# Peptides against a protein of PDB entry 3NZW: the designs that were tried, part 242

Target 1, 212 residues: chain A of PDB entry 3NZW
Amino acid sequence: TTTLAFRFQGGIIVAVDSRATAGNWVASQTVKKVIEINPFLLGTMAGGAADCQFWETWLGSQCRLHELREKERISVAAASKILSNLVYQYKGAGLSMGTMICGYTRKEGPTIYYVDSDGTRLKGDIFCVGSGQTFAYGVLDSNYKWDLSVEDALYLGKRSILAAAHRDAYSGGSVNLYHVTEDGWIYHGNHDVGELFWKVKEEEGSFNNVIG
Target 2, 222 residues: chain B of PDB entry 3NZW
Amino acid sequence: QFNPYGDNGGTILGIAGEDFAVLAGDTRNITDYSINSRYEPKVFDCGDNIVMSANGFAADGDALVKRFKNSVKWYHFDHNDKKLSINSAARNIQHLLYGKRFFPYYVHTIIAGLDEDGKGAVYSFDPVGSYEREQCRAGGAAASLIMPFLDNQVNFKNQYEPGTNGKVKKPLKYLSVEEVIKLVRDSFTSATERHIQVGDGLEILIVTKDGVRKEFYELKRD

## One batch from the design tools (peptide; made by RFdiffusion4, then SolubleMPNN)

Design b2_p27_2_s2 (from b2_p27_2, 12 letters changed)
Fold by OpenDDE base, seed 4:
Structure b2_p27_2_s2 (fold): chain B 212 residues (1-212), chain C 222 residues (1-222), chain A 27 residues (1-27)
Amino acid sequence: as target 1 above (212 residues)
Amino acid sequence: as target 2 above (222 residues)
Amino acid sequence: SQPATGGAVEPEERVTALLEKYESLVK
């Protein structure tokens, strides 16, 4: 798995691969590793698929209850805290989760929290999570700027996942791409890694280790 | 060390068509190298045009299917006989599976039916309840043999339009019921030849807007 | 540590891992 999220002047970019593996077996190439919690909040999945799907869906229900009770959208901080508290209750039980909770509220602005099953909760500007995270960071950190255009930011997210998919055997399939703004998240499509690879290679003259 | 789980072998296969879905399973039940039964169906009509199979440890599979059938009954009771949608069924099954997260059902679960738009739907589950809607999925003993074949024949993976130098993929198209049945039969016939835990009989449940139809075919009885 | 994998796990592998973990906790 490779997931990433980063803040920039235009909001948040979220990009994830879609490969699921069981040992050496590719279980799926089409896993949705972004859970759309609500129109304004995204959760990413790394680790155990069931753990992430179940609890992030549960989180969605908790967020909805908050909105009904408080008559306002839940903050990213509060949503991530709910999840963090939940996984902490299961500390040592064997949950496997590496998740990013991403959203944009008027009060907080664009916000990313990393939450994992070890009990860590971190607020930050840039996170890559999964077995391919180091490969993604290599591209992302080298090209990241706060002042990126939306177009460039989307490309950078996509390109970083592609790099990870190329080098990490546990990452691949496709890139699912999201842009999070104050008005909510926008889905920017599913990009097959194979097709994307050749396109990028041609356009950039990159990936010269592969002969066409 | 006590192992509460067995392995009864077998293989299941789901394929979604345009306006239908198929869920198939062999009828062999085995423990180690001993055939317990040559005809033990493992694909079930659960009502509301939903078919289900949970392949692996048969005792767990049977328990899970029974629980789901009960869930369907309760859903009808609570919602004035409203039909359970396939997506809601998938969510329900997730909860059933994840409810035993720390002592899982030792099964690979597949359900098939029609979505709210009348399109074929197949959902697959891991033992603890992760699930995905897919066009096709194989589960069980011979899944590793069948799944690559399905990728090629259903999703046309690694197929290209002639004369395009591999630049244009073969366009996706829905398969007919007849084509799917043929594909299923070929898959299980092939699997039977290469895997000892697959054989004896093949039961195919076909879900359409008109209901569930069952077909049976003989497999090798080796 | 951050999870190194993502997605489904085969029944046998998952069950084995969970059983081993359970045994370690009871111990």
Scores: peptide ipSAE 0.019, ipTM 0.754, DockQ to the pose 0.163
Fold by OpenDDE base, seed 1:
Structure b2_p27_2_s2 (fold): chain B 212 residues (1-212), chain C 222 residues (1-222), chain A 27 residues (1-27)
Amino acid sequence: as target 1 above (212 residues)
Amino acid sequence: as target 2 above (222 residues)
Amino acid sequence: SQPATGGAVEPEERVTALLEKYESLVK
């Protein structure tokens, strides 16, 4: 798995691969590793698919309950804290989760929290999570700047996942891409890694380790 | 020595068409190298045009299917006999599986039916409840043999338009029910030849707007 | 994750194998 999220002047970019594996077996190439919690809040999945899918869906329910009770959308901080508190209750039980909670509220602005099953909860501007995270960081860190245009930021997110998919055997399939703004998240499509690879190679002259 | 899990072998296969879905399974039940039964159905009509199979440890599979069937009954009770949608069924099954997260059902679960738009739907589950809607999925002993074949024949992986020098992919299209049945039969026939835990019989459940139809075919018995 | 196993496996080994398969799925 490779997931990433980063803040920039235009909001948040979230990009993830779609491969699921069972050892050396590719179980799926089309897994949705982004949970759309609500129109303004996204969760990403790394680690155990069921753990992430189950509890992030549960989180969605908790967020909805909050909205109903408080008559206001839940903050990203509060949403991530709910999840963090939950997984902490299961500490040592064997949950496997590396998640990012990404959202936009008026009070917080664009916000990203990393939450994992070890009880870690971190707010930050840039996170890559999964077995391919180091490959994604290599591209992302090298090209990141706050003042990226939306177009460039989307491309950078997509390109970073592509790099990870190329080098990490546990990552691949396609890139699912999201842009989070104050008006909510926007899905920017599913990009097949195979097609994307050749396109990027041609346009950038990159991936020279592969002969076309 | 106590072993809470067995493996009864077998293979299951789901394929979604445009306005139908198919879920198929062999009827062999085996422990190690001993055939327990040559006809033990493992694909079930659960009502509301939902068919289900949980392949792996048969005791766990049967338990899970039973629980889901009960869940369907309770759903009807609570919602004035409202039909359970396939997506809601998938969510329910997730909860059943994840409820035993730390002592999982040792099964690969597949359900098939029609979505709310009348389109074929197949959902597959890991042992602890992660699920995905797919066009096709093989599960069980011969899944590794069949799934690549399905990738090629259903999803048209590595298929290209003639005369394009491999530059234009074969367009995705829905298969007819006849084509799907043929693919299923071919898949299981091939699997039976190469895997000892697959054979004897093939039961295919076809879901359409008109209900669930069952077909049975003989497989190799050795 | 498929519950494919072979031979007589100890409970701990079966559970571990299942969990390993499960953990690898999200990668």
Scores: peptide ipSAE 0.026, ipTM 0.754, DockQ to the pose 0.077; fails the geometry check
Fold by OpenDDE base, seed 5:
Structure b2_p27_2_s2 (fold): chain B 212 residues (1-212), chain C 222 residues (1-222), chain A 27 residues (1-27)
Amino acid sequence: as target 1 above (212 residues)
Amino acid sequence: as target 2 above (222 residues)
Amino acid sequence: SQPATGGAVEPEERVTALLEKYESLVK
C-alpha cells in the first residue's frame, strides 16, 4: 500500500494506490483505499483491509451522528480523535491501521491527521503511509512546495504514488486521486498504473531504467 | 498449539453479468486427505434473490450463512417485508464477520445477486469482513489457479486487439449466461485436475430478475 | 437502509495470532 496526503495553497491532495495483497498473492488491483466519510472529509486506508474499512466506516457513522446532534459538521480534529480513541481501546489486540483523516472545516481550514493502530495521532502538512511510503516521499519531498498550482499538486500526488507502485511490490493497480477544497472533496479519477507509467515515461523522459 | 479450525477444502466462484450473476461451488467436502462427502452443497439461496457461499472451514461457513439468513428474516420484520438489497446484505455480512474479528470465521465469503439497477453483482469478503464488489472472484483451495484465468476471460486482461502491437486493449463487454456457465464449468474442470480438494460435483446458482436457478454438473471423482 | 448488526469485539490473544495464518487482505 501507498497512501499520501499533503496540504498546499489550494487545499489538500489525497492519492492512493489500489492493490491489496495476502502474502505474496495479489488479492485485488481495484481496492478503494479512500473512504468518503462526508462531502468534506476523507479517510485513507493502509494496513489490515478489514480493520480500516470497518472502523473508518464506523467513523463515518459517528461523524453523521455528530452532525445530527450538534447541527454542524464534525471537525477534522474531533473525527480523528474519535478514531484514535477507538484504536486505543484495542491497543495490543492486533489491529493494523495506518490512516489519514483529511478534511476541511471553516474553523480549521484544510487539515490532515495521521492515526495509526499504535495510538499515534499527528497533525501535519505531509504524510505518506504504507509499505511504499518511502518511495512516495522521495518524489513528493523533492517536488513539494506550498505554492503549487492545483494542477501541479494533483500531478505530484499521482506521480508520487506511481513511483511507489514502481518500486514497491505491495503497491500498484491504479491511482485514485482527490482534491479537497473549502467546498468539499473532488474525485479526480482512477489512473491505471500500467497506462500511467508509460505515459509519464514518455512525457517526462523518466523511468529510464525500463526499456520501452 | 490449539487450533479450533478445520479446513474442508473446496472452491467457489462468482461472476457478474449484465443482468444476472452466478455463484458456483464444488460439492467436495474434505479433511486433510480424506473425503468426507462427495455431495455437500456450499452455495445457498438466502432469499431476496441473494446467493451466498462461505468456503473454508465448513462449520464456520454454515454458521455464517445461518446468521445471515436470520438477518434477512429480521430485516423483513423490521422493514415491513422490504427486500434486502445486495449492497445492504454485503454490509450486514461485514458486521457478522468483523463481530468475530479476534476469533474469525475461517472462510472466504462470496455473495451474488442483482443491484438496485438490476445489474449483476458479486461481493467477496476476507475472513474478517473486508469486502469489495467485483466482476468476478474465485475463493477457496483452487482460487489461485482459477483467478488468473478469470482475469483473462472475464476482464480480458492481457488481451489486445490484433494488429495494434499490444497498444489497444480488447474492449470490455459483458458475457452471456451461456458463456459464463461454460467458463465456470471449464474453470472447475481444470481445477479438479490440479487440486485434490476440488471435485465430485459442481453446483451453479444463477440469479436473474426471475429468481434463482440451480444447475448441477458432475466433476471428476478422484 | 441497512440492517443493524453488532460491531463490538472482545480481544482474545490466543487466537489473534492465528490471523496471520488467514488470507486476510493487506492494503
Scores: peptide ipSAE 0.034, ipTM 0.733, DockQ to the pose 0.081; fails the geometry check
Fold by OpenDDE base, seed 2:
Structure b2_p27_2_s2 (fold): chain B 212 residues (1-212), chain C 222 residues (1-222), chain A 27 residues (1-27)
Amino acid sequence: as target 1 above (212 residues)
Amino acid sequence: as target 2 above (222 residues)
Amino acid sequence: SQPATGGAVEPEERVTALLEKYESLVK
């Protein structure tokens, strides 16, 4: 798995691969590793698919309850804290979660929290999470700047996942790409890694370790 | 060491069509190298045009299917006999599976039916309840043999238009019921030849707007 | 699918309790 999220002047970019594995078996090439919690909040999944799907869906319900009770959308901080508190209750039980909660509220602005099953909760500007995270960081950190255009930011997110998919055997399939703004998240499509790879290689002259 | 799980072998396969879905399974039940039964159905009509199979440890599979069937009954009771949608069924099954997260059902679960738009739907579950809607899925002993075949024949992976030098992919299209049934039969026939845990009989449940029909085909008895 | 993995009994009980709450909310 490779997931990433980063803040920039235009909001948040979220990009993830879509490969699921069971050992050496590729279980799926089309897994949705972004859980659309609500129109304004995204959760990413790394680690155990069931743990992430179940609890992030549960989180969505908690967020809805908050909205109904408080008559306002839940903050990203609060949403991530709910999840963090939940996983803390199961500390040592064997949950496997590496998740990013991404959203944009008026009070917070664009916000990313990393939450994992070890009880870590971090606010930050850039996170890559998964077995391919180091490969993604290699590309992302090298090209990141706050002042990226939306187009460039989207491409950078996509390109970083592609790099990870190329080098990490546990990442691949496709890139799902999101842009989070104050108005909510926007889905920017599913990009097949195979097609994307050849396109990028040709256009950039990159991936020279592959002949063709 | 203590192992609470058995492995009864077998293979299941789901394929979604345009306005139909199929869920198929062999009827062989084994323990280790011994055939327990040559005809033990593992694909079930659960009502509301939902068919289900949970392949792996048969005791766990049967328990899960029973629980789901009961869930369907309760849903009708609570919602004035409203039909359970396939997506709601999937969520329900997730809860059933994840409820045993720390002592899971040792099964690969697949359900098939029609979505709310009347389109074929197949959902696949891991033992602890992660699920995905897919066009096709194989599960069980011969899944590793069948799934690549399905990728090629249903999803047209690695197929290209003739004369394009591999530049133009074969366009995706829905398969007919007859084509799907043929693929299923071919898949299981091939699997039977290469895997000892697959064989004896093939039962196919076909879901359409008109309901669920069953077909049975003999497989090699080895 | 992945192989089944075991866990402690106590965590299972907690999961059940949370599941019950969740189910009540989605109905």
Scores: peptide ipSAE 0.016, ipTM 0.748, DockQ to the pose 0.030

Design b2_p27_2_s3 (from b2_p27_2, 13 letters changed)
Fold by OpenDDE base, seed 1:
Structure b2_p27_2_s3 (fold): chain B 212 residues (1-212), chain C 222 residues (1-222), chain A 27 residues (1-27)
Amino acid sequence: as target 1 above (212 residues)
Amino acid sequence: as target 2 above (222 residues)
Amino acid sequence: SQPATGGAVEPFERVTAALEKYESLVK
């Protein structure tokens, strides 16, 4: 798995691969590793697919309850804390989760929290999470700027996942791309890694290790 | 096998002065060889002029600090907003740690503040709650690199007065705030050069009778 | 795949090592 999220002048970019593996077996190439918690809040998935899906869905319910009770959208901080508290309660039980809670509230602005099953909760501007994270960081960090245009930021997110998919055997399938703004998240499509690879190779002259 | 513990690296350092105390920590959060964050503060103002850090596994550290902060609130509730003394805080933290004796918080805890006489105080805890008051203590990844330096610079170990043929030890003297800050900065700079789990930023919380002051310094980012 | 998490060392072994390190510093 490779997931990433970063903040920039235009909001948040979230990009994820779609491969699921069971050992050496590719279980799926089409897993949705972004959970749409609400129109303003996303959760990403790395680690155990079942754990992430179950608890991030549960988180969605908790967020809705908050909205009903408080008559206000839950903050990204609070949402991530709920999840963090939950997984910490299960410490030692064997949960496997690496998630980013990404969203926008009027109070917080664009916000990213990293939460994992060890109980770690971090606020930050840039995260890559998964077995391919180092490959994604290699591309993302080298090209990241706060002042990226929305178009360039979207491309950078997509390109970073592509790099990870190329080098990480546990990542691949497709890139699901999101842009989070003050008006909510916008889905920017599913991009097949194979097609994207050849396109990028041709346009950039990159991936010279592959002779095509 | 599932491992409930992580190691987020980092280093913390406490030094007690005459009428002040400092508790410092880097802001790097790392897992293995991957930097999770370049700015994740790990030294906290807990109220009542007590600063605290629990370095090691960040999740455990955060949990412990949160529990202590809650304990402070409860103490105020039970004792008509009486200020929690640093020695009482140390005892409280011991109970928090030892309460998990068989599933410990994977942290090295240091608190700093002023004692009842207004003198600087630093308390250091092992993962299961043994503690002692000390003039200085380093914890975390680079503690082994820093402690010998602190022993030399704060406690003047192995320092002798000139012309005494090594027979007269250098007398103990309290360091000024400026001297301590310099010492802390030098310690972390050196640690950053030799340890991959230390770097990015340095936060120093200074406790005086006037309250808690925070200073930030950049460290090497590579 | 799983995110990078710390710990090739068993949790309690790590705690023991931390304790030993602490003890070595106070000695």
Scores: peptide ipSAE 0.015, ipTM 0.521, DockQ to the pose 0.037
Fold by OpenDDE base, seed 3:
Structure b2_p27_2_s3 (fold): chain B 212 residues (1-212), chain C 222 residues (1-222), chain A 27 residues (1-27)
Amino acid sequence: as target 1 above (212 residues)
Amino acid sequence: as target 2 above (222 residues)
Amino acid sequence: SQPATGGAVEPFERVTAALEKYESLVK
């Protein structure tokens, strides 16, 4: 798995691969590793598929309950804290989760929290999470700027996942791409890694280790 | 080391069509190298136009299916006999599986039916309840043999239009029920030839708007 | 049968429809 999220002048970019594995077996190439909690809040999934899917769905329910009770959208901080508290209760039980909670509230603006099953909760501007995270960081960190245009930011997110998909055997399938703004998240499509690879190679003249 | 799980072999296969879905399974039940039964159905009509199979350790599979059937019953009681949707069924099954997260049902679960728009739907589950809606899925002993075949024949992976030198992919299209049944039969016939845990009989449940139809075909009884 | 790694979510087309429905309810 490779997931990433970063803040920039235009909001938040979230990009994830779609490969699921069971050992050396490719279980799926079409897994959705982003849960749409509400129109303004996303969760990413890395680690155990069931753990992430179950508890982030649960988180969605908790967020909705908050909205119903408080008549206000839950903050990204509060949502991430709920998840963090939950996984802490299961510390040592063997949950495997590496998540990013990304969203927008009026109070917080665009916000990213990293939450994992070890009990770590971090607020930050840039996170890559998963077995391919180092490959993604290599591309992302090298090209990241706060002042990126939306177009460039979207491309950078997509390109970073592609790099990870190329080098990490546990990442691949497609890139799911999101842009989070004050108006909510916008889905920017599913990009097949194979097609994307050849397109990028041709346009950039990159990936010269592969002879096409 | 104590192993609470058995492996009863078998293979299951789900394929979603445009306005139908198919869930198929062989009828062989085996322990190690001994055939326990040549006709033990593992694909079930659970009501509300939902068919289900949980392949792997048969005891766990049976338990899970029974729990789901009970869940359907309770759903009707709680919701004035409202039909359980396939997506809600998937969520329910996730909860059943994940409820035993630390002592999982040792099964690969597939359900099939129609979604709210009348389109064919197949959902597959891992042992602990992660699930995905897919166009097709194979599970069980011969899944590794069948799944690549399905990728090629259902999703047309690695197929290109003739005369394009591999530049143009074959366009995706829905298969007819006849084409799907043929594909399923071919898949199981091939699997039976190469895997000892697959054989004897093939039971296919076809879900349409008109209900669930069952078809049975003989497989090799080797 | 090993547990899969990687999250599975429903098709995006349904999510879009759900979002449209949600937006219609919040308006």
Scores: peptide ipSAE 0.036, ipTM 0.728, DockQ to the pose 0.077; fails the geometry check
Fold by OpenDDE base, seed 5:
Structure b2_p27_2_s3 (fold): chain B 212 residues (1-212), chain C 222 residues (1-222), chain A 27 residues (1-27)
Amino acid sequence: as target 1 above (212 residues)
Amino acid sequence: as target 2 above (222 residues)
Amino acid sequence: SQPATGGAVEPFERVTAALEKYESLVK
């Protein structure tokens, strides 16, 4: 798995691969590793698919309950704290989760929290999470600027996942791409890694280690 | 070392068509190298036009299916006999599986039916309840043998239009029920030849808007 | 057109039940 999220002048970019594995077996190439919690809040999945799907969906329910009770959308901080508190209760039980809670509220603006099953909760501007995270960081860190255009930021997110998919055997399938703004998240499509690879190679003149 | 799980072998296969879905399974039940039964059905009509199979440890599979059937009953009770949708069924099954997250049902679960638009639907689950809607899925002992074949024949993976130098993929299209049944039969026939835990009989449940029908075919009995 | 692959998983009521059970065990 490779997931990433970063803040920039235009909001948040979220990009994830779609490969699931069971040992050396590729279980799926089409897993949705972004959970759309609400129109303004996204959760990413790395680690155990069931753990992430179950608890982030549960989180969605908690967020909805908050909205119903408080008549306002839950903050990204509060949503991430709910999840963090939950996984903390299960500490030592064997949950496997590396998640990012990404969203926009009027009070907070664009916000990213990292939450994992070890009980870590971090606020930050840039996170890559998963077995391919180091490959993604390599590309992302090298090209990241706060002042990126939306177009460039989307491309950078997509390109970073592609790099990870290329080098990490546990990442691949496709890139799912999101842009989070004050008006909510926007889905920017599913990009097959195979097709994307050749396109990028041709356009950038990159991946010269591959003949084609 | 204490092992609470058995492995009863077998293989299951789901394929979604345009306006139908199929869920198939062999009828062999085995422990290690000993055949317990040559006819033990593992694909079930659960009502509301939903078929289900949980392949792996048969005791766990049976328990899970029974729990789901009960869930369907309770859903009807709570919702004035409203039909349970396939997506809601999938969510329910996730909760059943994840409820035993730390002592999982040792099964690969697949359900098949029609979605709310009348389109064929197949959902597959891991032992702890992660799930995905897919066009096709093989599970069980011979899944690794069958799944690549399904990728090629259902999703047309690695198929290209002739004369395009591999640049144009074969366009996706739905398979007919006859084509799917043939594909299922061929898959299980091939699997039976290469895997000792697959054989004896093949039951195929076909879900359409008219309900569930069942077909049976003989497999090799060795 | 092809059927859509599964999307976001929605929590089922049993998540709450499972959580409650867990909380009862972990207290």
Scores: peptide ipSAE 0.012, ipTM 0.697, DockQ to the pose 0.044; fails the geometry check
Fold by OpenDDE base, seed 2:
Structure b2_p27_2_s3 (fold): chain B 212 residues (1-212), chain C 222 residues (1-222), chain A 27 residues (1-27)
Amino acid sequence: as target 1 above (212 residues)
Amino acid sequence: as target 2 above (222 residues)
Amino acid sequence: SQPATGGAVEPFERVTAALEKYESLVK
């Protein structure tokens, strides 16, 4: 798995691969590793598929309950804290989760929290999470700047996942791409890694380790 | 080390069509290298046009299916006989599986039916309840043999339009019931030839708006 | 079979609807 999220002048970019594995078996190439918690809040999934899917879905329910009770959308901080508290209760039980809670509230603006099953909760501007995270960081860190255009930011997110998919055997399938703004998240499509690879290679002259 | 799980072998396969879905399974049940039964159905009609199979350790599979069937009954009771949707069924099954997260059912679960728009739907589950809606899924002993075939024949992976030098992919197209059944039969026939845990019989449940029908085909008895 | 790594979740609206329906079953 490779997931990433970063803040920039235009909001948040979220990009993830879509490969699921069971050992050395590719279980799926079409897994949705972004959960749409509400129109303004996303959760990413890395680690155990069931753990992430179950608890982030549960989180969605908790967020909705909060909205109904408090008559306002839950903050990204609060949502991430709910999840963090939950996984902490299961500390040592063997949960495997690496998640990013990304969203926008009027109070917080665009916000990213990293939450993992070890009890770590971090607020930050840039996170890559998963077995391919180092490959993604290699591309992302090299090209990141706050003043990226939306177009460039979207491309950078997509390109970083592609790099990870190319080098990490546990990442691949497609890139799902999101842009989070004050108006909510916008889905920017599913990009097949195979097609994307050849396109990028041709356009950039990159990936020279592969002879076309 | 104590292993509480058995492996009863077998293979299951689900394929979603445009307005139908198919869930198929062989009828062989084994332990190690011994055939326990040549006819042990593992695909079940659970009501509300939902068919289900949980392949792996048969005891766990049977338990899970029973629990789900009970859930369907309770749903009817609580919701004035409202039909359980396939997506709600999937969520329910996830909870059943994840409820045993730390001592999982040793099964690969697949359900098939129609979604709320009348389109074919197949959902597959890992042992602890992660699930995905897919166009097709194979599970069990011969899944590794069958899935690549399905990827090619159902999802048209690695198929290109003639004369395009591999630049234009073959467009996705829904398969007919007859085509799907043929693919299923061919898949299991091939699997039987290469895997000792697959054989004897093939039971296919076809879900349409008119209900669930069953077909049975003989496989090699080796 | 080993548990899968990764996640697959349907869009929010579908998930929420499914959860609401499920929660009504366990009450």
Scores: peptide ipSAE 0.041, ipTM 0.720, DockQ to the pose 0.084; fails the geometry check

